# Peptides against a protein of PDB entry 3NZW: the designs that were tried, part 45

Target 1, 212 residues: chain A of PDB entry 3NZW
Amino acid sequence: TTTLAFRFQGGIIVAVDSRATAGNWVASQTVKKVIEINPFLLGTMAGGAADCQFWETWLGSQCRLHELREKERISVAAASKILSNLVYQYKGAGLSMGTMICGYTRKEGPTIYYVDSDGTRLKGDIFCVGSGQTFAYGVLDSNYKWDLSVEDALYLGKRSILAAAHRDAYSGGSVNLYHVTEDGWIYHGNHDVGELFWKVKEEEGSFNNVIG
Target 2, 222 residues: chain B of PDB entry 3NZW
Amino acid sequence: QFNPYGDNGGTILGIAGEDFAVLAGDTRNITDYSINSRYEPKVFDCGDNIVMSANGFAADGDALVKRFKNSVKWYHFDHNDKKLSINSAARNIQHLLYGKRFFPYYVHTIIAGLDEDGKGAVYSFDPVGSYEREQCRAGGAAASLIMPFLDNQVNFKNQYEPGTNGKVKKPLKYLSVEEVIKLVRDSFTSATERHIQVGDGLEILIVTKDGVRKEFYELKRD

## One batch from the design tools (peptide; aimed at target 2 D126)

Design b2_p19_6 (made by RFdiffusion4)
Pose (drawn by RFdiffusion4):
Structure b2_p19_6 (pose): chain A 212 residues (1-212), chain B 222 residues (1-222), chain P 19 residues (1-19)
Amino acid sequence: as target 1 above (212 residues)
Amino acid sequence: as target 2 above (222 residues)
Amino acid sequence: LHYHPLLEEALEHWDEYIL
């Protein structure tokens, strides 16, 4: 698994791979590691497939309950805390999740929270989570500028997940892109590494190791 | 010490067609190197046009299927006999499985039917509720032998248009019920050849808008 | 994503029965 989300001039970029594993066995190449909590809230998934899916789906129900009660969209900070506090209650029971809650509110602007099953909750501009996180950091950190165009930022996030899908035996499948503005999240497609790799290699001239 | 889990072998397979779906499984049940039964059904019609199989530790698989069938019964009681759609059944199974997160049903579960548009549908589950909708899936002992074959023959993976210099991928034309039954039978004869826990018989459940049909085929008994 | 470890162990165990 490789997931990343970063803030920049144009909002937030979220990118994830789609590989699921059972050890060295590739269980699936077509899993959705991003959950659309609501039109302005996204959650990313890494770790235990069932723990992430179950608790993030539950988080969506909790956020919806807040909107009915308070007649207002839930903040990113509060939404991430609901998950953070829930996971904390289970500390020591073996839950396994590296998560990112990304969204936009007039009150907070573009906002990113890293939340994991250890109970750690961190607000930040850049996060890469999962077995492939360091591979994504390598590409993302060395090309990141606050002033990236929406187009360049979307590409960097995509390229970073691609770097991880190439080097990390436990990451791959396809790349799912998202862009977050004050009008909510915009899905930017599912890009199969099976074609995305060769295309990027030719157009970019990178991945100069692998023989084509 | 006491081990609450065992391994009863068996292999299951699910393929979704445009307007049908199939869920197949061998009828052999095993413990270690012995055969408990050469015919012990492992794929079930649960009503509302849903077939399911929970493969792995059989006691757990039975308890789960029994609990789900009762769930469909109560769904009708509580919702004015409304039909449980396959997507709803999948989310329901997720909660049943995750409900035992800390003492799991040790099974790999697959269900099949039609979605609300009448299209074929297959869902597979992790032991603790992780699930995804998919075109096909192999589960159980020979899953590692069969899933690669299905990626090739069902989803045409790694296959290209001849003479296109590997540039044009083989189109994703869709399989008929006849072509699917062939892939299923071949899959199980192959699995019976290479995996000692697969054999004796093959039982397929076919699901269409007209309901659930069953077909049976013998397999090698060695 | 990682499926539950029980499935990983089962897959490794079933592979022992492959001829």

Design b2_p19_6_s1 (made by RFdiffusion4, then SolubleMPNN; from b2_p19_6, 12 letters changed)
Fold by OpenDDE base, seed 1:
Structure b2_p19_6_s1 (fold): chain B 212 residues (1-212), chain C 222 residues (1-222), chain A 19 residues (1-19)
Amino acid sequence: as target 1 above (212 residues)
Amino acid sequence: as target 2 above (222 residues)
Amino acid sequence: MFLHPLTAEALEEHAKFVK
């Protein structure tokens, strides 16, 4: 798995691959590793697919309850804290989760929290999470700027996942791409890695380790 | 070390068509190398045009299916006989599976039906309730033999238009019910040849807007 | 309850992971 999220002047980019594995078996090439918690909040999945899918969906319910009770949209800080508190209650039970909670509120602006099943909760500007994270960081860190255009930021997210998909055996399938603004998240499509790879290679002159 | 799980073998396969879905399973039940039954159905009509199979440890599979059937019953009681949609059924099954997250049902679950637009739908679940809607899925003992075949024949993976230098993929299209049944039969026939836990009989449940139809085919019995 | 040790091992082979 490779998931990433980063803040920039235009909001948040979230990009993920779509491969799931069971041992050495490719269980799926089409997993939705972004959970759309609500129209303004995204969760990413790394680790156990069921753990992430179940609890991030549950988180959506908790966020909805907050909105009903408090008559305002939940903050990203609060949403991530709910999840963090939940996984902490299960500490040692065997949950496997490496998640990013991404959203945009007027109070907070664009916000990313990393939450994992070890009880870690971190706010930050850039996170890559999963077995392919180091490959993604290699591309992302070398090209990241706060002042990226939305177009360039989207491409950078996509390109970073592509790099990870190329090098990490546990990453692949396709790139799912999101842009998060104060108006909510926008889905920017599913990009098959096979097609994307050759396109990028041709256009950039990159991936010269591959002949073709 | 005590192992609470058994493995009863078998294989299941779901394929979604345009306006239908198919869920098939062999009828062999085995423990180790001993055939317990040559005809033990593992694909079930659960009502509301939903068919379900949970393949792996049969005791867990049967328990899960029974719980889901009860869930359908109670859904009707609580919601004025409203039909349970396939997507809602999938969510419900997730909760059934994840409710035993720390002592899971040792099964690969597949359901098939029609979505609310009348399109064929197949949902697959891991043992702890991660689920995905797919066009096709194989589960169980011979899943590793069948799934790559389905990738190629249902989703046309690695197929390209002739004369395009591999630049144009074979276009996706829905398969007819006859084509799907043929693929299912070929899959199970082939799996039976190469896997000891698959054989004896093949039961296919076909879901259409008109209801659930069942077909049976003999497989090798050796 | 906690996951049985053998179950945990089995899940590595049968449950979906997004590594």
Scores: peptide ipSAE 0.322, ipTM 0.823, DockQ to the pose 0.096
OpenDDE base, seeds 2, 3, 4, 5: peptide ipSAE 0.332, 0.314, 0.319, 0.329; ipTM 0.840, 0.831, 0.831, 0.826; seeds 2, 3, 4, 5 fail the geometry check

Design b2_p19_6_s2 (made by RFdiffusion4, then SolubleMPNN; from b2_p19_6, 12 letters changed)
Fold by OpenDDE base, seed 5:
Structure b2_p19_6_s2 (fold): chain B 212 residues (1-212), chain C 222 residues (1-222), chain A 19 residues (1-19)
Amino acid sequence: as target 1 above (212 residues)
Amino acid sequence: as target 2 above (222 residues)
Amino acid sequence: LFLHPITAEALEYSATFVK
């Protein structure tokens, strides 16, 4: 798995691969590793697919309850805290989760929290999570700027996942790409790695370790 | 350490068509190298045009299917005999599976039916309740033998239009029920040849708007 | 409470992971 999220002047980019594995078996190439919690919040999946899918869906229910009770959308801080508190209650039970909760509220602006099953909760501007995270960081860190255009930011997210898909055997399938703004998230498509790789290689003159 | 799980072998396969879905399973039940039964059905009509199979440890599979059937019953009680949609069924099954997250049902679960638009639907579950809607899925002992075949023949993976120098993929299209049945039969006959835990009989449940139809085919009894 | 928890290895092998 490779997931990433980063803040920039235009909001948040979220990009993820879609490969799931069971040992050496490729279980799926089409897993939705971004969980659309609600129109304004995204959760990412790394680790146990069931753990992430179940609890982030549960989180969506908690966020809806918050909205009903408080007559206001939940903050990203509060949403991530709910999840963090939940996984902390299960500490030692064997949950496997590496998640990012991403959203944009008027109060907070664009916000990303990392939450994992070890009980870690971190706010930050850039996170890559999964077995391919270091590969993604290599591309993302070298090209990241706050002042990226939306177009460039989207490409950078996509390109970083592609790099990880290339090097990490546990990452691949496709890139799912999101842009998060104050008005909510926007889905920017599913990009098959098999096609995207060759396109990027040709356009950039990159990936020269592979003969086309 | 005590192992509470058995493995009863077998294989199941789901394929979604345009306006139908199929869920098939062999009828062999085995423990280690001993055939317990040559006809033990593992694909079930659960009502509301939902068919289900949970393949792996048969005791867990049977328990899960019974619980789901009971869930369907209670859904009708609570919602004035409203038909349970396939997507709602999938969510319910997730909760059944994840409810035993720390002592899982040792099964690969597949359900098939029609979505609310009348399109064929197949949902696949891991032992702890991760689920995905897919066009096809094999589960069980010979899943590793069948899935690559389904990737190629249902999803047309690695197929390209002739004369395009590999630049144009074969377009995705729905298969007819007859084509799907052929693929299912070929899958199971092939799996039977290469896996000792697969054989004896093949039962196919076909879901359409008109209900569930069953077909049975003999497999090798070796 | 569960009497017979699955081992981490068994879970890793049988469950789907997005590593």
Scores: peptide ipSAE 0.118, ipTM 0.765, DockQ to the pose 0.077
OpenDDE base, seeds 1, 2, 3, 4: peptide ipSAE 0.096, 0.137, 0.104, 0.109; ipTM 0.756, 0.780, 0.771, 0.765; seeds 1, 2, 3, 4 fail the geometry check

Design b2_p19_6_s3 (made by RFdiffusion4, then SolubleMPNN; from b2_p19_6, 13 letters changed)
Fold by OpenDDE base, seed 4:
Structure b2_p19_6_s3 (fold): chain B 212 residues (1-212), chain C 222 residues (1-222), chain A 19 residues (1-19)
Amino acid sequence: as target 1 above (212 residues)
Amino acid sequence: as target 2 above (222 residues)
Amino acid sequence: MFLHPLTAEAIEYHEKFVK
């Protein structure tokens, strides 16, 4: 898995691959590693598929309950804290989760929290999470600027996942791309890694280690 | 150390069509190298036009299917005999599986039916309840033999339009029920040749708007 | 970390250490 999220002048970019593996077996190439919690809040998934899918869906329910009770959208801080508290209760039980809670509230602005099954909860501007995270960081860190245009930021997110998909055997399938703004998240499509690779190679003159 | 799990072998296969879905399974039940039964159905009509199979450890599979059937019954009681949708069924099964997260059902679960728009639907589950809607999925002993074939024949992976030098993919299209049944039969006959835990019989459940139809075919009895 | 379904090995782990 490779997931990433970063803040920039235009909001948040979220990009994830779609491969699931069981050892050397590719279980799926089409896994949805983003949970759309509400129109303003996304959760990303890395680690155990069931753990992430179950508890982030549960988180969605908790966020909805908050909205109903408080007549206000839940903050990203509070949503991430709910999840963090939950996994903390299971600490040592063997949950495997590496998640990013990304969203926008008027109070917080664009916000990213990292939450994992070890009980870590971190607020930050840039996170890459998964077995391919170091490959993604290599591209992302080298090209990241706060002042990126939306177009450039979307491309950078997509390109970083592509780099990870190329080098990490556990990442691949497709890139799912999101842009989070003050008006909520916008889905920017599913990009097949195979097609994307050749397109990027041709346009950039990159990936010269591959002959073709 | 006592192992609470067994492996009863077998293989299951789901394929979604445009207005139908198919869930198929062999009827062989095995322990180690001993055939327990040559006809033990593992694909079930659960009501509300939902078919289900949980393949792996048969005791766990039977327990899970029974629990789901009970869930369907209770859903009717609680919701004035409302039909359970396939997506709601999938969510329910997730909870059944994840409820035993720390002592899982040792099964690969597939359900098939029609979605609320009348389109074929196949959902697959891991042992602890992660699930995905897919056009096709193989599960069980010969899944690794069949799944690549399904990728090629259902989703047309690695197929290109002739004369395009591999630049244009074969367009996706739904298969007819006849084509799907043929594909299922070919998959299981092939799997039977190469896997000892697959054989004896093939039961295919076809879900349409008119209900569930069953077909049976003989497989090798070796 | 990578997104994966639970394998038999993971099940065994839970049986030994988590159950």
Scores: peptide ipSAE 0.032, ipTM 0.774, DockQ to the pose 0.141
OpenDDE base, seeds 1, 2, 3, 5: peptide ipSAE 0.022, 0.020, 0.028, 0.019; ipTM 0.763, 0.778, 0.777, 0.772; seeds 3, 5 fail the geometry check

Design b2_p19_6_s4 (made by RFdiffusion4, then SolubleMPNN; from b2_p19_6, 13 letters changed)
Fold by OpenDDE base, seed 2:
Structure b2_p19_6_s4 (fold): chain B 212 residues (1-212), chain C 222 residues (1-222), chain A 19 residues (1-19)
Amino acid sequence: as target 1 above (212 residues)
Amino acid sequence: as target 2 above (222 residues)
Amino acid sequence: MFLHPFTAEALERNAKFVK
């Protein structure tokens, strides 16, 4: 798995691959590793698919309850804290989760929290999570700047996942790409890695380690 | 060391068509190298045009199916005989599976039916309740033999239009029920040849707007 | 509640991971 999220002048970019594995078996190439919690809040999945899917869906319910009770959207801080508190209660039970809670509220602005099953909760500007994270960081850190255009930021997110998919055996399938703004998240499509790789290689003159 | 799980072998396969879905399973039940039964159905009509199979440890599979059937019953009681949608069924099954997250049902679960638009739907689950909707899925002992075949024949993976120098993929299209049945039969006959835990019989449940029909085919019994 | 070691091992092989 490779998931990433980063803040920039235009909001948040979230990009993820879509491969799931069971040992050496590719279980799926089409996993939805972004959970759309609400129109303004995204969760990402790394680790156990069921753990992430179940608890982030549960988180969505908690967020909805908050809205109903408080008559306002939940903050990214609060949403991530709910999840963090939950997984902390299960500390040692064997949950496997590496998640990012990404959203935009007027109070917080664009916000990313990393939450994992160890109980770690971190706010930050850039996170890559999963077995391919270091590959993604290699591209992302090399090209990241706050002042990226939306177009460049989207491309950078997509390109970083592609790099990880290329080098990490546990990452692949497709890139799902999101842009989060104050108005909510925007889905920017599913990009098959096979097609994307060749396109990027041709356009950039990159990936010269591959003959083709 | 005590192993709480058994493995009863077998294989299951789901394929979604345009306006139908198919869920098939062999009827062999084994323990180790012994055939317990040559006809033990593992694909079930659960009502509301939902068919289900939970393949792996049969005791867990049966328990899960029974619980789901009961869930369907209670859904009707609680919601004025409302038909349970396939997506809601999938969510319910997730909760059944994840409810035992720390002592999971040792099964690969597949359900098939029609979505609310009348389109064929197949949902697959891991033992702890992660699920996704797919066009096709193989589960069980011979899943590794069948799934790549389905990737190629249902989703047309690695197929390109002739004369395009590999630049144009074969377009996706829905398969007819007859084509799907052929693929299912070929999958299971092939799996039976290469896997000792698959064989004896093939039961296919076909879900359409008109209900669930069953087909049965003999497989090799060796 | 702790996951039984055997179950943990079994899940590693059979459950889907988005590693």
Scores: peptide ipSAE 0.352, ipTM 0.846, DockQ to the pose 0.094; fails the geometry check
OpenDDE base, seeds 1, 3, 4, 5: peptide ipSAE 0.336, 0.333, 0.342, 0.344; ipTM 0.829, 0.840, 0.837, 0.834; seeds 1, 3, 4, 5 fail the geometry check

Design b2_p19_7 (made by RFdiffusion4)
Pose (drawn by RFdiffusion4):
Structure b2_p19_7 (pose): chain A 212 residues (1-212), chain B 222 residues (1-222), chain P 19 residues (1-19)
Amino acid sequence: as target 1 above (212 residues)
Amino acid sequence: as target 2 above (222 residues)
Amino acid sequence: SASLGNFTGPYEMSVPFTP
């Protein structure tokens, strides 16, 4: 698994791979590691497939309950805390999840929270989570500028997940892209590494190792 | 010490067609190197045009299928006999499985039917509720032998248009019920050849808008 | 500043068989 989300001039970019594993066994190449909490809230998934899916789907129901009760969209900070506090209640029970809650509110602007099953909750501009996180950090950190165009930022996020899918035996499948503005999230497609790799290699001239 | 889990072998397979779906499983039940039964059904019609199989530790598989069937019964009681759509059944199974997160049903579960648009549908589950909708899925002992074959023959993976210099992928035309039954039978004869826990018989449940049909085929008994 | 998550595990599932 490799997931990333970063803030920049144009909002937030979220990118994830789609591989699921059972050890060395590739369980699936077509899993959705991003959950659309609502039109302005996204959650990313890494760790235990069932823990992430179950609790993040539950988080969505908790966020919706807040909107009915308060007649207002829940903040990114509060939404991430609901998950953070829930997971904390289970500390020591063996839950396994590296998560990112990304969204936009007039009150907070573009906002990213890292939340994991250890109970850690961190606000930040850049996060990479999962077994492939360092590979994504290597590409993303060396090309990141606050002033990236929406187009360049979307590409960097995509390229970073691709770097992880290449080097991490536990990451791969396809890349799912998202862009977050004050008008909500915009889905930017599912990109199969099976074709994305060769296309990026030719057009970029990178991945110079692998023989084509 | 006491071990609450055992392994009863068996292999299951699910393929979704345009307007049908199939869920197949061998009828052999095993413990270690012995055969408990050569015919012990492991794929079930649960009503509302849904078939399911929970493969792994059989006691757990039975308890789960029994609990789900009862769930469909109560769904009708509580919702004015509304039909439980396959997507709804999948989310329901997720909660049943995750409900035992800290003492799991040790099963790999697959269900099949049609979605609300009448299209074929297959869902497979992790022991603790992780699930996804798919075109096909192999589960159980021979899953590692069969899933690669299905990626190739069902989703045409790694196959290209001849003479296109590997540039044009083989189109994803869709399989008929006849072509699917062939892939299923071949899959189980192959699995019976290479995996000692697979054999004796093959039972397939076919699901269409007209309901659930069953077909049975003998397998090698060695 | 870029930061790595504390979590480095795969998107993991369990199966009741030996791959």

Design b2_p19_7_s1 (made by RFdiffusion4, then SolubleMPNN; from b2_p19_7, 11 letters changed)
Fold by OpenDDE base, seed 2:
Structure b2_p19_7_s1 (fold): chain B 212 residues (1-212), chain C 222 residues (1-222), chain A 19 residues (1-19)
Amino acid sequence: as target 1 above (212 residues)
Amino acid sequence: as target 2 above (222 residues)
Amino acid sequence: MMTLSSYTGPFAVTLPFTP
């Protein structure tokens, strides 16, 4: 798995692969590792697929309840705290979760929180989460700037996941790409890694470790 | 060390068509090297045009299916006989599975039916309730033998248009019921040849707008 | 208490990550 999110001048880019595994078995190439909690809030998944899917869906329900009760969208801080508090209550029970809660509120602006099953909750501008995270960081950190254009930021997110998919056996399938703005998240498509790899290689002259 | 789980073998397979879905399973039930039954159905009509199988440890599978059937019943009671949609069924099954997250049902669950648009739908679950809608899924003992075949024959993976030098993928298209049944039969006959836990009989449940049809085929009994 | 991996074995779908 490789998931990433980063803040930039244009909001947040979220990019994830779509491979799921059970040991050496590729269980799926089409897993949706982004949960759309609401039009302004995304959750990413790494770790146990069921743990992430179940509890982030539950989180969505809690966020909706907040909106109904308070007549205001939940903050990214509060949403991430709900999840963090939950997993902390299950500490030692064997939950496996590495999540990013990404969203926009008027109060916070574009915001990213990392939340894992160890009870860690971190606010930050850049996170890569998964077995392929180091590969993604290699590309992302090398090219990241706050002042990236939306187009360049989207490409960088996609390109970073592609790098991870290339090097990490546990990452692959496709890249799901999101842009989060003040108006909410925008889905920027599913990009098959096989097709994307050859396209990027040709356009960049990169991946020269592979002979075309 | 005490193992609370058994393994009853078998294999299941779901394929979604355009306006139908198929869920198939062999009828062999085993323990270790012993055949317990040559005809133990493991694919069930659960009502509301939903078919379900939970393959692995049969005791857990049966328990899960019974709980789901009961859930369907209560859904009708609570919601004025409203038809349970396949997506809602999938969510319900997730909760059933995840409710035992710390002592899981040792099963691979697949359900099949029609979505709200009348399109074929297959949902697959891991033991703890992660689920995904897919065009096809194999589960159980021979899943590793069948799934790559389905990738190739249902999703046309690694197939390209002739004369394009591998540049144009074979276009995705829905398969007919007859084509799907053929693929299912070929899958199970092939799996039976290579896996001792698969054989005896093949039961296929076909879901259409007109209801659930069952077909049965003999497999090798060796 | 048995770990999840002990129960689900190779059937547990994972999205591998290092905490």
Scores: peptide ipSAE 0.302, ipTM 0.813, DockQ to the pose 0.082
OpenDDE base, seeds 1, 3, 4, 5: peptide ipSAE 0.270, 0.299, 0.277, 0.256; ipTM 0.789, 0.812, 0.794, 0.795; seeds 4, 5 fail the geometry check

Design b2_p19_7_s2 (made by RFdiffusion4, then SolubleMPNN; from b2_p19_7, 9 letters changed)
Fold by OpenDDE base, seed 2:
Parts: C-alpha cells; sequence; structure tokens
Structure b2_p19_7_s2 (fold): chain B 212 residues (1-212), chain C 222 residues (1-222), chain A 19 residues (1-19)
C-alpha cells in the first residue's frame, strides 16, 4: 500500500494505490483505499483492510451523528480524535490501521491528521503511509512546494504513487486521486498504473530502468 | 496447540453479468486428504434474490450463512417486507464477519445478485469483513488457479486488439450468461484437474430479475 | 487477540505502515 496526502496553497491532494495483498498473493487490484466520509472529509486506508474499512465507515456514522446533533459539520480535529480514541481503546488487541483523515472546515481550513492503531495522532502538511511510503516521499519531497498549482499538485500526487507502485511490490493497480477544497473533495479519476507508467515514461523520459 | 479451525477445501466463483450474476461452487467437502462428502452444497439462495457462499471452514461457513438468512428474515420483520438490496446485504455481512474480528470466521465469502439498477453484482469478503464489489472473484482452495484466468477472460487483462502492437486494449464488455457458464465450467474442470480439494460436482446459481436458477454439472470424482 | 500461526486463509492486508 501507498497512500499520501499533502497540503498546498490550493487545498489538499490525496492519492492512493489500489492493490490489496495477502502475503505474496495479490488479492485485488481495485480496492478503494479512500473512504468518502462526507463531501468535505476523506479517510485513507493502510494496514488491515477490514479494520480500516469498518472503523472508518463507523467514523462516518459518528460524523453524521455529530452533524445532526450539533447542526454543523464535525471538525477534522474532532473526527480524527474520535478515531484515535477508538483505536486506543483497542490497543493491544491487534488492530492494524494507518489512516489519514483529510478534510476542510471553515474553522480549520484544509487539514490532515495521521491516525494509526498505536494511538498516534499527528497533524501535518505531508504524509505518506504504507509499505511504499519511502518511495512516495522520495518523489514528493523532491518536488513539493506550497505554491504548487492545482494541476501540478495533482500530478505530483499521482506521480509519487506511481513511483511507489513501480518500486514497492505491495503497491500497484491504479492511482485514485482526490483534490480537497473549501467546496469539498473532488475525485480526479482512477489511473491504471500500467497505462500511467508508459505515459509518464514517454512524457518525462523517466523510468529508464525499464527498456521498451 | 489447539487449532479451532478446519479446512474443508472447495472452491467458489462469482461473476457478474450485465443483468445477471452467477455464483458457483464445487460440492466436494474434505478434511485433510479424506473426502467427507461428494455432494455438500455450499452456495445458497438466501432470499431477496441474493445468493451466498462462505468457503473455507464449513462449520464457520454454515454458521455465517444461517446468521445472514436470519438477518434477512428480521429485515423483513422490521421493514415491512422490504427487499434487502445487495449493497445492504454486503454491509450486513461485514458486520457479521467483523463482529468476530478477534475469532474470525475462517471463510472467504462471496455473494451475488442484482443491484438496485438491475445490474449484476458480486461482492467478496475477507474473513474479517473487508468487502469489495467486483466483476468476478474466485475463492477457496483453487482461487489462485482460477482468478488469473478470470482476470484474462472476464476483465480481458493482458489482451490487446490485434495489429495495434499492444497499444489498444481489448474493450471491456459484458459476457452473456452462456459465456459466463462456459467460463465457470472451464474454470472448475481445470481446477479439478490440478487441485485435490476441488471436484465431484459443480453447482451454479444464476440470479436474474426472474429469480434464482440452479444448474448442476458433474466434475471429476478422483 | 489470538494470532493463529497457521492462518493461511484469504485475507486482505495492506502492508504494515511505519509512521
Amino acid sequence: as target 1 above (212 residues)
Amino acid sequence: as target 2 above (222 residues)
Amino acid sequence: MMTLSNYTGPFEVTVPFKP
């Protein structure tokens, strides 16, 4: 798995691969590793697929309940705290979760929280999470600037996941790409890694370790 | 060390068509190298045009299917006989599976039916309740033999238009029920030849708007 | 949580993350 999220002048970019594995077995190439909690809030998945899918869906329900009770959208801080508190209650039980809660509120602006099954909760501007995270960081950190255009930021997110998919055997399938703004998240498509690889190779003259 | 799980072998396969879905399973039940039964159905009509199989440890599979059937019953009681949608069924099954997260059902679960638009739907589950809607899925003992075949023949992976030098992929299209049945039969006959835990019989449940149809085919009994 | 060392069934696991 490789997931990433970063803040920039235009909001948040979220990009994830879609491969699921069971040991050496590729279980799926089409897993949705982004949970759309609400129109303004995304959760990413790394670790146990069921743990992430179940609890982030549960989180969505809690966020909706908050909205109904408080007549306002939940903050990214509060949403991430709910999840963090939950996983902390299961500490030692063997949950495996590496998640990013990404969203926008008027109070917070674009916000990213990292939450893992150890109970760690971190606010930050850039996170890569998964077995391919180091590969993604290699590309992302090298090209990241706050002042990226939306187009460049989207490409950078996509390109970083592609790099990870190329080097990490446990990452691949496709890149799902999101842009989060004050108006909510926008889905920017599913990009097959195979097609994307050849396109990028041709356009950039990159990936010269692959002949043909 | 006590192992609470058994492995009863077998293989299951789901394929979604445009306006139908198929869920198939062999009828062999084994323990280790012994055949317990040559005809133990593992694909079930659960009502509301939903078919289900939970393949792996048969005791867990049966328990899960029974619980789901009961859930369907209660859904009708609570919601004035409203038809349970396939997506809602998938969510319910997730909760059934994840409810035993710390002592999982040792099964690979697949359900098939029609979505609310009348399109074929297949959902697959891991033992602890992660699920995905897919066009096709193989589960069980011979899943590793069948799934690559399905990738090629259902999803047309690694197929390109002739004369395009690999630049144009074969376009995705829905398969007819006859084509799907053929693929299922070929999958299971091939799997039976190469895997000892698969064989004896093949039961195929076909879900259409008109209901669930069942077909049975003999497999090798060695 | 009981870790079954012999559990080889199909499970979807995304690879462990390092923070």
Scores: peptide ipSAE 0.023, ipTM 0.764, DockQ to the pose 0.091
OpenDDE base, seeds 1, 3, 4, 5: peptide ipSAE 0.031, 0.024, 0.038, 0.025; ipTM 0.745, 0.770, 0.759, 0.767; seeds 1, 3, 4, 5 fail the geometry check

